# Ledger of designs, part 104: peptides against a protein of PDB entry 5A53

Target 1, 230 residues: chain A of PDB entry 5A53
Amino acid sequence: LVENVKQALFIPGQSCNKNLHDIMVDLSALKKPDMKRFNRKNDIHPFEDMSPLEFFSEKNDCSLMVLMTSSKKRKNNMTFIRTFGYKIYDMIELMVADNFKLLSDFKKLTFTVGLKPMFTFQGAAFDTHPVYKQIKSLFLDFFRGESTDLQDVAGLQHVISMTIQGDFQDGEPLPNVLFRVYKLKSYKSDQGGKRLPRIELVEIGPRLDFKIGRIHTPSPDMVTEAHKKP

## One batch from the design tools (peptide; made by RFdiffusion4, then SolubleMPNN)

Design b2_p13_4_s4 (from b2_p13_4, 8 letters changed)
Fold by OpenDDE base, seed 4:
Structure b2_p13_4_s4 (fold): chain B 230 residues (1-230), chain A 13 residues (1-13)
Amino acid sequence: as target 1 above (230 residues)
Amino acid sequence: MIYYRKSVEELLS
């Protein structure tokens, strides 16, 4: 089954600041060429009224959206939205901690646009806890790219690592998710006449620590419809 | 999908 690549729309909210703008630019660069960005601020409050986002989804033919807002209560907030049939499927607020690093903070490296990243998830809750399951599903869906039956390992360029920061129990605040991006660098090592391939991971950015905010989950009916194979 | 090679700096421009 070949699915079309999902397009992402990045939307600066009315409260979007310079830091959020820079984060938006860097994160959206990883989604090229399947990405659009609005240049103007838009007054959108998705947890109060979802209609404007559904409108933008349809008009821009984007099933992925990221809204950039900031307030005292929700600083550096990236609201990730998915739509199905241009209707809201799910939403999650991920607030970027102040210790973020931009691509400009790392060594400039060559990047092939359009290649699928490999993902690594650290933390059992990514498979068991509903919130972290949604985050895992979201990011896999966001960066999936073109669906192919064969994955060429030689074509792997980068790895996205997502780590749950620490253990937690029921009723406790949810730990942050650490978002890291690495480039695969291969070296030829000659040891005793045997050439062994050596692979190193080099961080390329951005570096983001996500604090989890509000969540919107789909109805069981929407889940069933969204998972139907054509 | 069309693939093209760019530097990280080119991705930001």
Scores: peptide ipSAE 0.006, ipTM 0.412, DockQ to the pose 0.034
Fold by OpenDDE base, seed 2:
Structure b2_p13_4_s4 (fold): chain B 230 residues (1-230), chain A 13 residues (1-13)
Amino acid sequence: as target 1 above (230 residues)
Amino acid sequence: MIYYRKSVEELLS
């Protein structure tokens, strides 16, 4: 069953600033061609009223949404929203730390649009902790491209690395998630007649450290419905 | 055998 590629809608909130806009542009570039961006600011407060997001989901046929807002309490906040049947499934606030790097901060590398990135997750909590499991699920879902049968290394262009920044114990603040994007470069090493393919990873950006904010989890009923294979 | 010359960890360090 080839699942249809989920479309993402990037929404500038009323408090969206230049930094968030730039981050939005760069992050959304990784989702091309399955991405839409609003050019106008929208006054949306998803944790107060989710109905506008459901409306946008349906109107734009986007099951993925990212709301860009910024405040003193939640600076550079990217609220990631998933919908199922155009109803809110889950939400998570990921605030971008000030040390972010844009694509322009890296050496410009051309990449083919539409290639599925490989994901790497560093940190045991991605498999055990509910919040990090949600993050893992979200990003895998978000950047899931077309299932190309081309499992060939030639089809792998991007590696997205997500790392939990440090160890933590129960009751402690959740460490940031370090989001890194790499491009695979293959070099033909002509060493001694044996062509050993040399693969190098080059960071291409953006570089984002996500501070975890508020979370909305789906109802058990929605979980069941969302996992039903059509 | 894909030899990753630099582990993802080395890239993250």
Scores: peptide ipSAE 0.009, ipTM 0.408, DockQ to the pose 0.030; fails the geometry check
Fold by OpenDDE base, seed 1:
Structure b2_p13_4_s4 (fold): chain B 230 residues (1-230), chain A 13 residues (1-13)
Amino acid sequence: as target 1 above (230 residues)
Amino acid sequence: MIYYRKSVEELLS
């Protein structure tokens, strides 16, 4: 069963500012061609009323959504939403720290649109802690491209790295997640006649440090239905 | 321009 590639909808909220707009443009570029962006601001408060998001999911046939909002309490907030059957499955607020870097801050490298990135996760909590497990699941799902049987290493152009910033104990505030994007460059090293292809990772952006905010978790029934292979 | 050249091994470490 070739799973259809999930489409993403990027929505500027009423409080969306220039910085969030720029972040939205850069992050959505990584999801091309499987993304849509609204050019108008929409007054949506997903943790108060989820119905507008469900409406947009159905109307645009997008199971992935990102809402861009900013307030004093939740500055540079990207709310990631997943739907199942056009109903809200889960949501998570990820606030971008002020030290972000845009694609324009890095050397412009051409990349082929539509290639699936490889993910790396650093931090044991990605496999054990419920919140970080959700983040891992979300990003893997978000950037899952066409299942090309030929995940040939030859087709791998991008690596997305997600790192939990430091160790933490139960009851402590959750550390930020460091989001980094790299391009794989193969250099023919002519060292000593053995053409060992040296693979280097070059950061291409954007660079985002995510502070974790509010979370909506799916009901057990929705989890069961979402994992049913048709 | 800070060129962060990391090897795959450095990212996986």
Scores: peptide ipSAE 0.009, ipTM 0.409, DockQ to the pose 0.030
Fold by OpenDDE base, seed 5:
Structure b2_p13_4_s4 (fold): chain B 230 residues (1-230), chain A 13 residues (1-13)
Amino acid sequence: as target 1 above (230 residues)
Amino acid sequence: MIYYRKSVEELLS
């Protein structure tokens, strides 16, 4: 069963600013061609009323949505939403720290559109802590792309690295998640007559440090339904 | 332009 590639809809909220717009453009570029962007601001408050998002999900046939909002309390906030059957499955607020870098801040490299990124996760909590497990699941789902059975090494262009910033204990604030994007470059190293292929990772952006905000978790019933193989 | 040339090994470690 070739699962259809999930489509993402990027939605500028009413409070979307220039920085968020730029971040939206850069992040959505990684989701091409399976991405739509709204050009108009929409007054959506997902943690108050989810109905507008469900409407947009159905109307645009997008099971992934990103809402761009900004306030004093939640600056540069990217709300990631997943739907199942056009109903809200889960939501998470990820606020971009001020130290972000755009694609324009890095050396312009040519990218092939539609290549599936490889993910790396650094931090044990990605496997054990419910919030970080959700983040891991979300990003894997978001950037999964076309299910190619053969991870053709030749088709591997991008690596997305997600790192939990530091150790934390129970009851402490959740550390930020460091989002980094790299391009694989193969260099022919001529060391001593043996051409060893050297693979280097070059950061290409965007560079985003995510502060974790509010979370909506799915009901157990929705989890069961979403995991049912058709 | 901070070129972080990390080896794949350093990123996977």
Scores: peptide ipSAE 0.008, ipTM 0.412, DockQ to the pose 0.030

Design b2_p13_5_s1 (from b2_p13_5, 5 letters changed)
Fold by OpenDDE base, seed 1:
Structure b2_p13_5_s1 (fold): chain B 230 residues (1-230), chain A 13 residues (1-13)
Amino acid sequence: as target 1 above (230 residues)
Amino acid sequence: MHKILEPEEYSLV
C-alpha cells in the first residue's frame, strides 16, 4: 500500500507574533505543496486540551501540525504535533532562539517545489536519547515527501542538517538542535579539461536554533497500532 | 491511515 504524502497544517496561536509568522511562512514553504496555513489565530493550548488539534487534524486531513505560540516562559514556540487516526500521537515544543535567519537573509536561489530533502543528523544522542530520537523521527516523517523507489541523485535539491549543540550528561539541560537548510549546487569545475562535477552546499535558510520544551509521548498501545504494517 | 515508521524505515536521501 503506497501511502499518500502526509499533509501539514500550520496554525497561528493566539500569541503568534510577526517573527513567528515569518518563521511559519518560511518553514512551511519547504513543505509545499503538502501544507495548509491558517490565516486566523486560534486559541489552542495543546498540553492542556488536545481536542481542538484532533478536530483540526480530522477536518483538514492533516496528520502533521505546527502550532505557533509565544510567552515569557516559551518564547517563539513551535509545537510540532503528529496524529494517528486523527488522535494525538506525539507532541514536542521547539522554541526558536532569537538568532534565527529567514529565507530573505540568504541569497535567493531557484527552488523546485515538491522535492524531498536529504537529512543529516550530527550527534550520537539522535539514536540513543529518547527526546532526540523523537526529534529525528518527527523531522524525517514531516519531510518524507513522496515515496520514490529510485532516489535519483539527480532529484536531490537540498539537505536539511540537524545538529545537537554540544555534549551533555544525564541530568543536564538538553542542548539546542541546530536546524540548517542547504541547496546542492553543481559547479562545472574546469580543472585541467576534466569537468569533474563539483557539488557545493549553499545555505538557503531558514536558520533555526531549537530549544527543547515540553513533550508528549504516545501510549504503548498507540505505538503498536501506529507501527502495524497492513 | 498514515503509519508512523521508525527512523530506519525512512530513506535519508
Scores: peptide ipSAE 0.189, ipTM 0.804, DockQ to the pose 0.863; fails the geometry check
Fold by OpenDDE base, seed 4:
Structure b2_p13_5_s1 (fold): chain B 230 residues (1-230), chain A 13 residues (1-13)
Amino acid sequence: as target 1 above (230 residues)
Amino acid sequence: MHKILEPEEYSLV
C-alpha cells in the first residue's frame, strides 16, 4: 500500500523572529520536496481559534502544519498541527531551547532530497506516556514519506534521533525532547585483507532541544476515522 | 471531545 506523502506547510506567525525563521528554513529543508513555506507573517492563535489553520490546510492541501511564534512565555515556539479531512486532528507546542544549532554550524554534507529518514527513539515514555506517544506519532507522520514495503537499505541516508532528556516521575515537568539529525557515512576499512564495511553517523543538523508546551488531543471519533485504512 | 492540556495538566492524563 503506497500511502500518499503528507505535505507540510510552514507558517511564520506575527511574532516570528530571525532565529525562529532560520530554524524553520533548516527543519523544512528536511521535508523537501513535500513542503511549502509562507513568506508573510500570519496572525494565528491556534489554541484560541483553529479555523485559519483548517482553511490553510484545505487551500494548500497540507495535512501537516508548523506555526512559528515567539513570546516571553513561549520563546521559539513551533506549534505542530495535524489535520484529518482538513479538520484539526491534534496540536503540540514544541519550544526550541536557546542552545540550538543550524545546518550552517555543521560541516556541509551533500544529501539527496526526498530520501526517507530512519527514526530512533530513546526513552521508554515514547511507548507509554500519552504526550511522548503523540510526539513519536507526529514526527513519524511528518517524515514518513512514501510507505514502500521495500525499505531499500541502499537508499538510507539519514537518521533522525529523538531522545527524552532524563527520567521523570508523575507530577514532575516533562523532560525536553532532543532532536538530532545524522547522515550515514560508509567507509571501507581494510583490516588484514578483509574489507569490512564501516558505517558512521555524522551529525548534520539542525540540533534542536524541544520543551513541551500545550497539547490539543484528538477526538476519539477522529482517532477511529484516521486509523481506518482506505 | 478535543482536549487542550497545559503542561501542568499532563499528570492528570
Scores: peptide ipSAE 0.220, ipTM 0.813, DockQ to the pose 0.041
Fold by OpenDDE base, seed 2:
Structure b2_p13_5_s1 (fold): chain B 230 residues (1-230), chain A 13 residues (1-13)
Amino acid sequence: as target 1 above (230 residues)
Amino acid sequence: MHKILEPEEYSLV
């Protein structure tokens, strides 16, 4: 069963600011064409009431949502939400650190819309720690795109790198997740009449350091239903 | 309905 590509809805919250708007635009550009953005601010507090998000999920046929909010406590907060059957499956707050870089901060490279990124995950906790496992699952699901049986190397355009910033022990604050986007650039080097293909990774942005905030996890029953093979 | 896949199910290898 080839599942349809999951659509993402980007929602500016009431406290959405210019920086978050710019981040939203840039991050959502990576999800094109499978992305919608609201132009209006919506007063949504997902950890208080999830019903508006479920409504938006259903109304827009978007199983992925990103709510953009900012406060003193949760500055540049991107709440990533997934739904299953238009019901909230999971949520995670990822706050963008102030050191972010926009696409405009990098050399403008043209990219083809709709190409699936490759992922790299750096940090053992992505496979062992429940929060980082959720983050890994989320981003893989978010950028899964079309199921291609053969990733033609020719279709490989960009790599998303996610790195846990340093080691941590139990009871310590969870390290940030460093989100980086690279484009594969092929060069033909003429060395001695042999054109050797040279591939370089060029950072294209956005560059986001995510501080982890609040999390909502699905019920065991919802997990079971969401993983059922048809 | 879109499934939630395990990360291993996203592997192309």
Scores: peptide ipSAE 0.199, ipTM 0.797, DockQ to the pose 0.640
Fold by OpenDDE base, seed 5:
Structure b2_p13_5_s1 (fold): chain B 230 residues (1-230), chain A 13 residues (1-13)
Amino acid sequence: as target 1 above (230 residues)
Amino acid sequence: MHKILEPEEYSLV
């Protein structure tokens, strides 16, 4: 069963600023060709009314959406939305910290469009804590692309690394998630006449530190339906 | 039922 690649829609909210626009452009570049961007700002408040997002999901045939908003309370906020049957499945606010880096801040490397990233997750909470499990699920779903049974190692171009920034105890604020993108660079090192293949990870951007905001959890019924393999 | 959680409510999940 070839699962159709999930399409993403990037939506500038009314409060979208230049920084968010630039972040949107760079992050969406990793989702090419399976990405649409709106050029116009839309007044959407997903935690107040989800109906506009459901409408956009259906109209654009996009099961992934990212809403770009900014306020004093929620600066540089990327709301990630998933839909199932064009109904809201889950939502999460991820606020980009001010220390972000754009693709232009890194050495320009040639990037092949449409190659699947490998993911790495650092932090036990990605497997145990409900919020981090949702984040892990979201990013895997967002960037997984065409389901190929074998990750063709020959097609491996880049790695997306997600790290929980430090340990935390129950009742403490959830640490940020550090989002990093690396390109695999093969070097032929001639050491003593033996070519040892050396693979290095080179950061290519964007670099985003995500502060976790509000979460909308899926209904148990939608979880069951979304996990039904046809 | 869908739940909206604020960061202060994550420990309740």
Scores: peptide ipSAE 0.212, ipTM 0.807, DockQ to the pose 0.042

Design b2_p13_5_s2 (from b2_p13_5 with D1M F4V H8E)
Fold by OpenDDE base, seed 5:
Structure b2_p13_5_s2 (fold): chain B 230 residues (1-230), chain A 13 residues (1-13)
Amino acid sequence: as target 1 above (230 residues)
Amino acid sequence: MHYVKEPEEYSLV
């Protein structure tokens, strides 16, 4: 079953600023060609009323949405939304820290559009802690692209690295998630007449440190329905 | 039931 590639809709909220716009442009570039962006600001408050997002999901045939908002309490906030049957499945606020880097801050490299990224997750909590499990699931789902059974190593261009920033105990604030994007570069090293293929990772951006905000989790019934193979 | 939680309110229990 070729699972249809999930389409993403990027939505500037009413409070979307220049920094968020730039971040939106750069992050959405990684989702091409399976991405739409609104050019107009929309007054959406997903934790107060989800109905506008469900409407946009259906109207645009997008099961992934990212709402760009900023306030004093929730600066540079990217709300990631997933829908199932055009109904809200889950939501998570990921606030971008001020130390972010745009694609323009890195050496411009040519990228092939539509190549599936490889993911790396650093931190045991990605497998054990429910919030980090949701983040892992979300990003895998968001950037999965075409389900090619063959991870054609020849098609591997990008690595997305997600790292939990440090250890934490129960009751402590959840550490940030460090989002990094690398391009694989193959170098022919000529060391002593043996050409050893050397692979290097080159950071290409964007560079985002995500502070975790509010979370909406699906009902058990929706989880069951969403995991039903057709 | 849909649950909205802040990270600080997240209990593993």
Scores: peptide ipSAE 0.046, ipTM 0.728, DockQ to the pose 0.041
Fold by OpenDDE base, seed 3:
Structure b2_p13_5_s2 (fold): chain B 230 residues (1-230), chain A 13 residues (1-13)
Amino acid sequence: as target 1 above (230 residues)
Amino acid sequence: MHYVKEPEEYSLV
């Protein structure tokens, strides 16, 4: 069964500002062609009422949503939402730190739209800690494109790196997640008359450091239903 | 039951 590629909807909230709009544009560019952006602000508070998001999921046939909001407590907040059967499955707030870089801050490199990125995860907690496991699952699900048999090693253009910023103990604040995007660039090096292929990773942006906020986890029943293969 | 938690409320497994 070729699972249909999950579509993403980017929603500016009422408190969306220019910086969040620019971040939204740049991050959503990595999800092309499988994304939609709203141009109008919507007054949505997902941790108070989820019904508007379920409505948007169904009406736009999008199982992935990103709500862009900003407040004093939750500055540059990207709420990532997943739905199952157009019902809320899970949510996580990821706040972008002020040190972010946009695509315009990097050397413009051409890339093919629709190629599946390779992911790298740095930090043991991505496999052991519930919150970081959810983040790993979310980003893998979010950027999972069509698995064409031809998209093997020959089609790899992008690497998305996610790093937990330092070690932490139980009861300590969760470290930020460092989000980085690289393009694979092949060089022909002339060393001693032999052309050796060299591959380099070139950062292309955006560069985002995510502070973790509020989390909504699925009910055990929804987990069981979502893992049932049809 | 839907649970809304702050990240500090998650214990290490």
Scores: peptide ipSAE 0.061, ipTM 0.759, DockQ to the pose 0.045
Fold by OpenDDE base, seed 1:
Structure b2_p13_5_s2 (fold): chain B 230 residues (1-230), chain A 13 residues (1-13)
Amino acid sequence: as target 1 above (230 residues)
Amino acid sequence: MHYVKEPEEYSLV
């Protein structure tokens, strides 16, 4: 079963600023060719009314959306939305910390568009805690390209690393998620006539530290329907 | 039922 690649729609909200625009451009570049970006601001408040997002999901045939907003309480906020049958499945607010780095802050490395990144997750909570499980599921779903049976290691160019920033106990504020993007660079090391391929990870950006905000979880019925393999 | 929770309200139930 060739799973159809999920399309992403990037939406600037009314409060979208220059920093969020730049972050949107860089993050959406990793989703090419399977992305659309709006060039106009849209007044959308997804935790008050979800109907505009459901409308955009259907009209653009996008099951993934990212809304870019900023306020005093929720600065540099990226709301990630998934739909099922053009209805809201889940939502999560991920606020980008001020220490972010853009692609322009790194050494320009050319990459082939359309190659699926490999993910690495650091932190036990990605497998145990419901919020971090949702984040893991979201990012895997968001960047899951064509299921080529041949995930040939030879075609692997990018690694996305997601790390929970420190340990936490129940009742403590949820630690940030550190988002990092690396390119695999093969070096032919000519050490002593044995060409051992040395693989190095080179950070290419963007570099984003996500503070977790509001979460919308799917109903049990929608979970069951979304996991039904056709 | 759709649940909207703030991170502070996310009790491990």
Scores: peptide ipSAE 0.075, ipTM 0.757, DockQ to the pose 0.042
Fold by OpenDDE base, seed 4:
Structure b2_p13_5_s2 (fold): chain B 230 residues (1-230), chain A 13 residues (1-13)
Amino acid sequence: as target 1 above (230 residues)
Amino acid sequence: MHYVKEPEEYSLV
């Protein structure tokens, strides 16, 4: 089943600042060519009224959206939204910590646009805890290209690593998710006449530590409809 | 029903 690549729309909110704009540019570069960006700020409050996002989803034919906002309570906030049939499926606030690094902070490496990243997830909670399950599902869905049965391993250029920052117990604050992007670099090592392929991971950015904020979960009915294979 | 929750409202199940 070839599923169409999901398109992403990046929306600067009214409170979007320079740092969030730069983060938006760098993160959206990983989604090229399947990405649109608004240049104008939009006054959207998705946890109060979802209607503007549903409108933008339909008008731009985007099932993925990222709203960029910042306040004292929710600094550097990236609200990730998914839609199904242009209706809100789920939402999650991911606040970028101040220790972020942009692509310009790393050695510029050429990359092929449109190649699918490989994902790695570190932390058992990605498979057990509902919030981290949603984050895992979201990022896999966000960066998923065309579902081709042929994973051309030769086409693997990028690794996206997502790590839960430490252990936690029930009732404790949820640890941050560490987002890292690496490029695969192959070297031919000549050791004693045997050429062994050496693969190295080189960080290319952006580097983002996400603090988890508010979450909107779908109704059981919408989950059932969204998981129906055509 | 759609639910809006803070992350602290999720129990480890």
Scores: peptide ipSAE 0.081, ipTM 0.771, DockQ to the pose 0.045

